# Ledger of designs, part 147: peptides against a protein of PDB entry 1MQS

Target 1, 223 residues: chain A of PDB entry 1MQS
Amino acid sequence: ILKMLFLNKDLNNNDNITTITDDIFNQQEIIWKVLILDIKSTATISSVLRVNDLLKAGITVHSLIKQDRSPLPDVPAIYFVSPTKENIDIIVNDLKSDKYSEFYINFTSSLPRNLLEDLAQQVSITGKSDKIKQVYDQYLDFIVTEPELFSLEISNAYLTLNDPKTTEEEITGLCANIADGLFNTVLTINSIPIIRAAKGGPAEIIAEKLGTKLRDFVINTNS

## One batch from the design tools (peptide; made by RFdiffusion4, then SolubleMPNN)

Design b2_p24_3_s1 (from b2_p24_3, 14 letters changed)
Fold by OpenDDE base, seed 4:
Structure b2_p24_3_s1 (fold): chain B 223 residues (1-223), chain A 24 residues (1-24)
Amino acid sequence: as target 1 above (223 residues)
Amino acid sequence: DIEKALNKRNEEKTKYFYELVKKY
């Protein structure tokens, strides 16, 4: 998250957020930025950072993407939002209106190819592609509850998985969502865990899906 | 290193985005 807030520049791996923010705040010229969030990413950011941390990272204003926002044409913007068509359309509209000086686009999870193409097509029409500085996937679609604990914030997951009325399709869909969330978490932690799951239930399905995602990722990155 | 892999992927994604923009 901090890396994103500092425009994805390499930060010295001091593990303490406070130390990092203090060091950067004291040593480097602060670039003031606007942070654009959606409801989901707001929860993610809020779980890890305080308002003061955002300020130390150079975030002067943070707003929801769906809110009416005043133009700040001389200020760079960091978008950290869900990879949806709706958000893409809003970003493009903001680009068209010259709402900000620069656009650093970060998605909470992987933007699929079709949406990336849509974004590119729309941006091409505007003729303002030079203002788009980055299009990154952050894989930050989870909530940090404690330093070593996280939540995917999936409502009623336990109930859904254990309700005999739940269809196989619903279970499969939910397991896929859980696996996606876990995948994002693993990537963020920068460590491949040993996956253990009970056999014969949803946990096994999740473990298999997660394992496949991790294997595919490793293969694609080492090639 | 997962972080390095992610950085590479993001750089490639950004590059690919610009290529797509030029295509369109």
Scores: peptide ipSAE 0.539, ipTM 0.943, DockQ to the pose 0.702
Fold by OpenDDE base, seed 5:
Structure b2_p24_3_s1 (fold): chain B 223 residues (1-223), chain A 24 residues (1-24)
Amino acid sequence: as target 1 above (223 residues)
Amino acid sequence: DIEKALNKRNEEKTKYFYELVKKY
């Protein structure tokens, strides 16, 4: 998250957020930026950072993407939002309106190819592609509740998985979503976990899906 | 290094985005 707030520049790896922000604040010229969030990403950031941390990172204003925002044509913007068609359309509209000087686009999870193509097509029509500086996947679709505990914040997951009326397709879909969330968490932690799950239930399905995703990622990274 | 790999992937994604923009 901090790296994103500093326009994805390399940060010195210190374990303390306060130390990192203080060091950067003291050593570098502060670039003031606008941070644009959605409901999900707001929760994510709020679980890890405080308002003072955002200020130290040069965030002068933070707003929801669906809210009416005043143009700041001389200020760079950081988008940190869910990878949805709706958010893409809003970003493109902001681009058309010259709301900000530069656009650093970060998605909470992987933007699929079809949406990336849609974004590119719409941006091409505007002729303002030069204002888009980055299109990144941050893989930060989870909430940190404690230093060593996180939540995917999936509504009624337990109920859905244990309801006898739930279809196999629904269970499979939910397990896939959970696996995706766990995958994002693993990538963020920068460590490959040992996966353990009870056999014969949804936990096993999730573990298998996650294992496959991790294996595929490792193979693709080493190639 | 997962972080390094992610950074590379994001750089490639950004590059690919620009290529797509040029294609349209």
Scores: peptide ipSAE 0.533, ipTM 0.941, DockQ to the pose 0.700
Fold by OpenDDE base, seed 2:
Structure b2_p24_3_s1 (fold): chain B 223 residues (1-223), chain A 24 residues (1-24)
Amino acid sequence: as target 1 above (223 residues)
Amino acid sequence: DIEKALNKRNEEKTKYFYELVKKY
């Protein structure tokens, strides 16, 4: 998260957020930025950082992507939002209106190829692609509840998985979402876990999906 | 190193994005 807030610059490997922010502050002039969030990413950020931490990272203003925002054409913007068509459209509209000087786009999870193509197509029409400095997947779609504990904050997941009225398709979809969340967590902690799951249920499905995602990621990044 | 791999992937994604922009 901090790396994202510092425009993906190299950060010192310190465990303490305050130490990291102080070190960066002492080494470089603060670049003031706007942080654009959605409801999900707001929860994620809030679980890890305090308002003062954002300020120390050079975030002068943070706003929701769907709310009315005043143009700041001389200020760079960091988008940290869900990978949805709606958010893409809003970002493009902001680009068209020259709301910010630069656009650092970060998605909470992986933006699929079809949406990336859509974004590129829309941006091409604007003729302002030079203002987009990055399109990154941050894989941060979870809530940190404790230092060694996290939650995906999926509403009624247990109920849905155990409701006999739930369709197989719904279960499969939910398991995929859970696996995505776990994948994001694994990437964030920079450690590949030993996956253990009960046999014959949703847990096994999730474990298999997670394993596949991890393997695919390793293969694709090494190619 | 997952972080290194992630960074590389994101850099490639950004590059690919620009290639797509040029395509359209």
Scores: peptide ipSAE 0.542, ipTM 0.942, DockQ to the pose 0.693
Fold by OpenDDE base, seed 1:
Structure b2_p24_3_s1 (fold): chain B 223 residues (1-223), chain A 24 residues (1-24)
Amino acid sequence: as target 1 above (223 residues)
Amino acid sequence: DIEKALNKRNEEKTKYFYELVKKY
């Protein structure tokens, strides 16, 4: 998250948030930025950072993407939003209206190819692609409640998985969503976990899906 | 290194985005 707030620059310090922000503030001129969020990403950010942390990171103001926002044409913007068509359209509209000087686009999870193509097509029409500095996937689709504890905030997951009326298709779909969330968490932690799951239930399905995703990722990154 | 891999992936994604923009 901090890396994203500093325009995805390499932060060499493994120090705590305060130390990192203080060091950057003291060593470099602070770049003031606007942070654009949606409801989901707001929850994610709020679970990890305080308002003061945002300020120290150079965030002058944070707003919801769906809100009417005043133009700040001389200020760079960081978008941290869900990978949806709606958000893409809003970003493009903001680009068209020259709302900000630069656009650093970060998605909470992987933007699929079709949406990336849509974004590119729309941006091409505007002729303002030079203002888009980054299109990154931030695998941060989870909420941290406590140190070493996180939640995917999937509604009624336990109920759905334990309801005998739930169809196999529904279970499979939910397990896939859970595995995706866990995958994002693993990537964020920068550590490959040992996966332990009870046999004969949804946990096993999730573990298998997660394992496959991790294996595929490792293979693709080592190639 | 997962972080390195992610950075590379994001750089490639950004690059690919610009290529797509030029294509359209």
Scores: peptide ipSAE 0.541, ipTM 0.941, DockQ to the pose 0.707

Design b2_p24_3_s2 (from b2_p24_3, 12 letters changed)
Fold by OpenDDE base, seed 1:
Structure b2_p24_3_s2 (fold): chain B 223 residues (1-223), chain A 24 residues (1-24)
Amino acid sequence: as target 1 above (223 residues)
Amino acid sequence: SIEEALNKKNEEKTKEFYELTKKY
């Protein structure tokens, strides 16, 4: 998250947010930025950072993407939003209106190819592609509830998995969603976990799916 | 590292985005 707030520049691997922010403040001129969020990403950011942390990262203002926002044509913007068609359309509209000086686009999870093409097509029509500085997937689709504890915030997951009326297809689908969330978490923490799951239940399905995703990722990265 | 892989992937994604903007 901090890396994103500093325009995805390499940060010194100090584990303490305060130390990182202080070091940057002491060594570099603060670049003031606007942070644009949606409801989901707001929850993510709020779970990890305090308002003071945002300020120290050079965030002068943060707002929701769907809200009316005043133009700040001399200020770079960081978008940290869900990979949706709606958000893409809003970003493009903001680009058309020259709402900000530069656009650093970060999606909370992987932007699929079709939406990337849509974004590119719309941006190409504007003739302002040079203002788009980054299009990144951050894989931050989870909530940190406590130190070393996180939640995927999937509604009614426990109920669905334990309801005898739930179909196998529904369980499989939910397990896939959970595995996707866990995969994003693993990528974020930059550590491959040892996966342990109870046998014969949804946990095993999730573990298998997650394992497959991780293996595929590692194979593709090493090739 | 996973971080390096992600950085590379994101750089490639940004590049791909620009290439796509040129095609349209």
Scores: peptide ipSAE 0.557, ipTM 0.938, DockQ to the pose 0.699; fails the geometry check
Fold by OpenDDE base, seed 2:
Structure b2_p24_3_s2 (fold): chain B 223 residues (1-223), chain A 24 residues (1-24)
Amino acid sequence: as target 1 above (223 residues)
Amino acid sequence: SIEEALNKKNEEKTKEFYELTKKY
């Protein structure tokens, strides 16, 4: 998260948040930025950072993507939002209106190819592709409740998985979402876990999906 | 490391984005 707030510059990850922010603050001139969030990413950020941490990171204003926002054409913007068509359209509209000077786009999870193409197509039409500096997947789609505990914040997951009325399609979809969340967590922790799951249920499905995602990621990044 | 892999992937994604913008 801090790396994102500092425009994805390399940071010393061995230090705590306070040390990192203090060191950067002391070494470099702070670039003031706007942080654009959605409801989900707001919860994520709030679970890890305090308002004061955002200020120390150079975030002068943070707003919801769906809210009316005043133009700040001389200020760079960091978007940290869910990878949805709606958010893409809003970002493009903000670009069209020259709402900010630069656009650092970060998605909470992986932006699929079709949406990436859609974003690129729309941006191409604007002729302002040069203002988009980054398109990153941050894989930060979870809530940190405690240092060693996190939540995916999927509403009624247990109930849905255990409800006999739940369809196979719904179960499959939910398992995929859970696997995505766990994948994001693994990437954030920077440690590959030993996956353990009960056999014969949703947990096994999730474990298999997670394993596949991890393997695919490793293969694709090493190639 | 996972972090390095992630960074590389994101750099590639950004590059891919720019290439796509040129295509359209």
Scores: peptide ipSAE 0.555, ipTM 0.938, DockQ to the pose 0.698; fails the geometry check
Fold by OpenDDE base, seed 5:
Structure b2_p24_3_s2 (fold): chain B 223 residues (1-223), chain A 24 residues (1-24)
Amino acid sequence: as target 1 above (223 residues)
Amino acid sequence: SIEEALNKKNEEKTKEFYELTKKY
């Protein structure tokens, strides 16, 4: 998260958030930025950072993507939003209107190829592609509730997985979503976990899916 | 590292984005 707030520059500090922000604030010139969020990413940010942390990171204003926002044509913007068509359209509209000087686009999870192409096509039409500085996947689609504890905030997951009326397809779909969330968490923590799951249920399905994702990632990293 | 791999992927995504903008 902090890396994103500093325009995805490398941070060479392994201290806690407060120490990192203090050190950066004291050692570097602050670049003031606007942070654009959606409802989901707001919850994510709020679970990890305090208002003072945002300020120390150079976030002068933070707003919801769907809210009316005043143009700040001389200020760079960081978008941290869900990878949806709606958000893409809004970003493009903001680009068309020259709402900000530069656009650092970060998605809470992986932007699929079709949406990347859509974004590129729309941006191309504007002739302002040079203002888009980054298109990144942050894989921050979870809520930190306590130290060393997180939640994917999936509604009715337990009920759905244990309802005898739930179809196998629905279960498989939900398990895939859970595995995606866990995968995002692993990437964020920057460590490969040992996966342990109960046998004969959804947990096993999730573990297998997650294991596959991790293996694929490791293979791609080593290639 | 995972972080390095992620950074590389994101750099590639950004590059791919730019290439796509040229295609359209």
Scores: peptide ipSAE 0.550, ipTM 0.938, DockQ to the pose 0.696; fails the geometry check
Fold by OpenDDE base, seed 4:
Structure b2_p24_3_s2 (fold): chain B 223 residues (1-223), chain A 24 residues (1-24)
Amino acid sequence: as target 1 above (223 residues)
Amino acid sequence: SIEEALNKKNEEKTKEFYELTKKY
């Protein structure tokens, strides 16, 4: 998250949030930025950072993407939003209106190819592609409740997985979503876990899916 | 490292984005 707030520059991650923000604040002139969030990413940010942390990271204003935001044409913007068509359209509209000087686009999870193409197509039409500085996937689609504990914030997951009336398709879909969330978490932690799950239930399905995702990622990274 | 891999992936995504903008 901090890396994103500092325009995805390399940071020394050996220190806690406060130390990092203080060190950066003291070492260089702060670049003031606007942070654009959606409801989901707001929860994510709020779970990890305090308002003062945002300020120390150079975030002068943070707003919801769907809100009517005042133009700040001389200020760079960081978007940290869900990878949806709706958000893409809003970003493009903001680009068209020259709402900000630069656009650093970060998605909470992986932007799929079709949406990337849509974004690119719309941006190309504007002729302002040069203002888009980054299009990144941050893989931050979770809530941090404690330093060693996180939540995917999937409503009624336990109930759904344990309800005998739940269809196999629903279970499979939910397990896939959970695995995706866990995958994002693993990537964020920068450590490959040993996965253990009870056999014969949804946990095993999730573990298998997660394991596959991790293996695929490692293979693709090494290639 | 995973971080390096992610950085590389994101750089590639950004590059791909720009390439796509040129195609349209």
Scores: peptide ipSAE 0.547, ipTM 0.937, DockQ to the pose 0.697; fails the geometry check

Design b2_p24_3_s3 (from b2_p24_3, 11 letters changed)
Fold by OpenDDE base, seed 5:
Structure b2_p24_3_s3 (fold): chain B 223 residues (1-223), chain A 24 residues (1-24)
Amino acid sequence: as target 1 above (223 residues)
Amino acid sequence: KIEEALNKLNKEKSEEFKELVKKY
């Protein structure tokens, strides 16, 4: 999985996941990527990696393949999805719309020959085959009942936070919405997390807001 | 050995895909 998140580059196998991510984070410029999942692959990823691990691997945004996703034409995308006709059609549609800069396609299990041919045929018609960098089978098809990876389903969050034209008020408003979503998630999971965020950006604002909400909640429930 | 084998298979699959695209 980590290899996939680093675009299937050779990783030194002798280190624990934490040491690998830390070493890569310290030694290499982080290439930010979008991770596209389906319901099954979400469970798989959640069983092995924490959200912080994804961030350390350069995953800025993760989304479901069937969700309406905003175009990020300058950002490479990693697809990790089930080998189905439906997913292939969506990937091709994303390619047609120039949704991402590069496409790294990984299937949870082996893509059959007939579907590979179908994918190739559709891609050929688009004339954009150069954007597809990889087509791999990962053979990681297992289901976990309690996923640790989730999406708040906030559209255009990345674009809004990274657009220089976005006002401070808009950023603050979005951060508040994100904090509310995270708060609801924490309540649903019934566990108080340790909050970690990068300093000097929207993540810090969100962390502060979430921390305040959680503290207030704890005070109110203990009273 | 398994990782090397998988890498080889996936590289081959990617190349096969590229060749298929050229045929269409």
Scores: peptide ipSAE 0.497, ipTM 0.923, DockQ to the pose 0.254; fails the geometry check
Fold by OpenDDE base, seed 1:
Structure b2_p24_3_s3 (fold): chain B 223 residues (1-223), chain A 24 residues (1-24)
Amino acid sequence: as target 1 above (223 residues)
Amino acid sequence: KIEEALNKLNKEKSEEFKELVKKY
């Protein structure tokens, strides 16, 4: 998250947010930025950072992407939003209106190819592609609830998995969503876990899906 | 290794985006 707030620049790996922000503040002039969020990413940010942390990172103001926002044409913007068609359309509209000076686009999870193409097509029509500085996937689709504890915040997951009326297809779909969330978490913590799951249930399905995703990721990155 | 991989992927994604913009 901090890396994103500093426009994905290389940060010294100090474990303390305050130390990182202070060091950067002392070494470089603070670049003031606007942070654009959605409901989901707001929860993610709020679970990890305090308002003062945002300020120290140079975030002058943060707003919801769906809110009517005042133009700040001389201020760079960091978008940290869900990879949806709706958000893409809003970003493009903001670009068309010259709402900000620069656009650093960060998606909470992987933007699929079809949406990337859609974004590119719309941006090409505007003629303002030079203002888009970055298009990144941050893989931050979770909430930190406690130290070393996180939640995917999937509604009714426990009920769905334990309801005898739930179909196998529904269970499989939910397990896939959970595996995606766990995958994002693993990437964020920069550590590949040993996966252990009970046999014969949803946990095994999730573990298998997660394992496959991790293996595929490792293979694709090493190629 | 994961962070490096992510950086690479994101750099590639950004470049891919730029290329796509040029194609349209």
Scores: peptide ipSAE 0.491, ipTM 0.921, DockQ to the pose 0.706; fails the geometry check
Fold by OpenDDE base, seed 4:
Structure b2_p24_3_s3 (fold): chain B 223 residues (1-223), chain A 24 residues (1-24)
Amino acid sequence: as target 1 above (223 residues)
Amino acid sequence: KIEEALNKLNKEKSEEFKELVKKY
C-alpha cells in the first residue's frame, strides 16, 4: 500500500509503516497527491493506514470514485479501486475532463484482459494516454484486522458453504472468490504458504484453486 | 522474491496497456 502511495517507487520494506512514512517524509520532498477510492478499497486502506499515514504519504485529499470531485488539474491522482467496468468508465471520464495532472491507476485485484483492452480503447479515443502513468494490479482485495490476521470480507461465506440448500454452482463460485482473495493475500505477504485443507469439502476446492493460482504465478514470473 | 515478481508483472502490464492504446 505504501509503495502505491509513493507512486510505486521502491521502498525499504524492513521497517514498519510509521517508520517508513516518517523516513520518507523527512528525507524527500513530499509529492502531494489525491487518492481516489471506492467503498471496498476504502475499507482496505482504513484497515492498514491511519489518516495521519495518508497525510505523511502526501495524500492531500481522498475521495470516493463515485463522488463528485472538484478538478485539481495540477495534482496527480492515485486511483486504488476495484477492477470494474464502472470504475474504468469513471476514470476515463476524469481523464477526459482533465480532472488531474497525472493518473496512477491501481486495481485492488487483477484487471482482466477484456477490461484492460476496454480501458486502453477508451483512453486511446481521448488522445490523453500520456497522462496515464501507471496501470498496476495491487492484489490488495482483503482487510487486515491484525498484523497476522486478515479477512476477505465475504459476507456469510461460512453459512453459504454449510447450507445444504446452496447449489454446487454457488459453492464453486464462492470457493473461487475465496481462492482469489487468499491468492492476493499470499502475494502481499511475500511468502508462498504450504496449503493444508480438509478433504471432501469446500476447503479442498479452495486449496486446489489456490494451489493452481500460485503455481501459475510462479511459472509466469519465472518465464 | 514475490515482490520482485509483482513489480515485473506490473511493469509488463503497464507496457501492455501502452501497446494496446497504440493499437486502437
Scores: peptide ipSAE 0.495, ipTM 0.925, DockQ to the pose 0.705; fails the geometry check
Fold by OpenDDE base, seed 2:
Structure b2_p24_3_s3 (fold): chain B 223 residues (1-223), chain A 24 residues (1-24)
Amino acid sequence: as target 1 above (223 residues)
Amino acid sequence: KIEEALNKLNKEKSEEFKELVKKY
């Protein structure tokens, strides 16, 4: 998260947020930025950082992507939002309106190819692609509740998985979402876990999906 | 390391995005 707030620049390896912010503060001029969030990413940020931490990172204003926002054409913006068509459209609209000087786009999870192409197509039409500085997947689609405990905050997951009326497609979809969330946490923790799951249920499906994602990630990064 | 790999992927994604923009 801090790396994102500092425009994905290299930061010194330190586990202490305060130390990181202080070190950066001492070494570089603060670049003031706007942080654009959605409901989900707001919860994520709030679970890890305090408002004062945002200020120390150079975030002058933070707002929801769906809210009406005043133009700040001389201020760079960091978007940290869910990878949805709706959010893409809003970002493009903000670009068209010259809402900000620069756009650092970060998605809470992986932006799929089709949406990346859609974003690129829309941006190409605007003629303002030079203002988009980054398009990153942050893989931060979870809530930190405790230092060693996190929640994916998937609404009614337990109920859905245990409801006999739930369709196979719904279960598969939910398991995929859970696996995505776990994948994000693995990447964030920077360690590959030993995956253990009960057999014969959704947990097994999730474990298989997660394993596949991790293997694919390793393959893709080594290519 | 995972972080390095992630950084690489994100850089590639950004470049891919730029190339896609050029195609349209």
Scores: peptide ipSAE 0.497, ipTM 0.924, DockQ to the pose 0.705; fails the geometry check

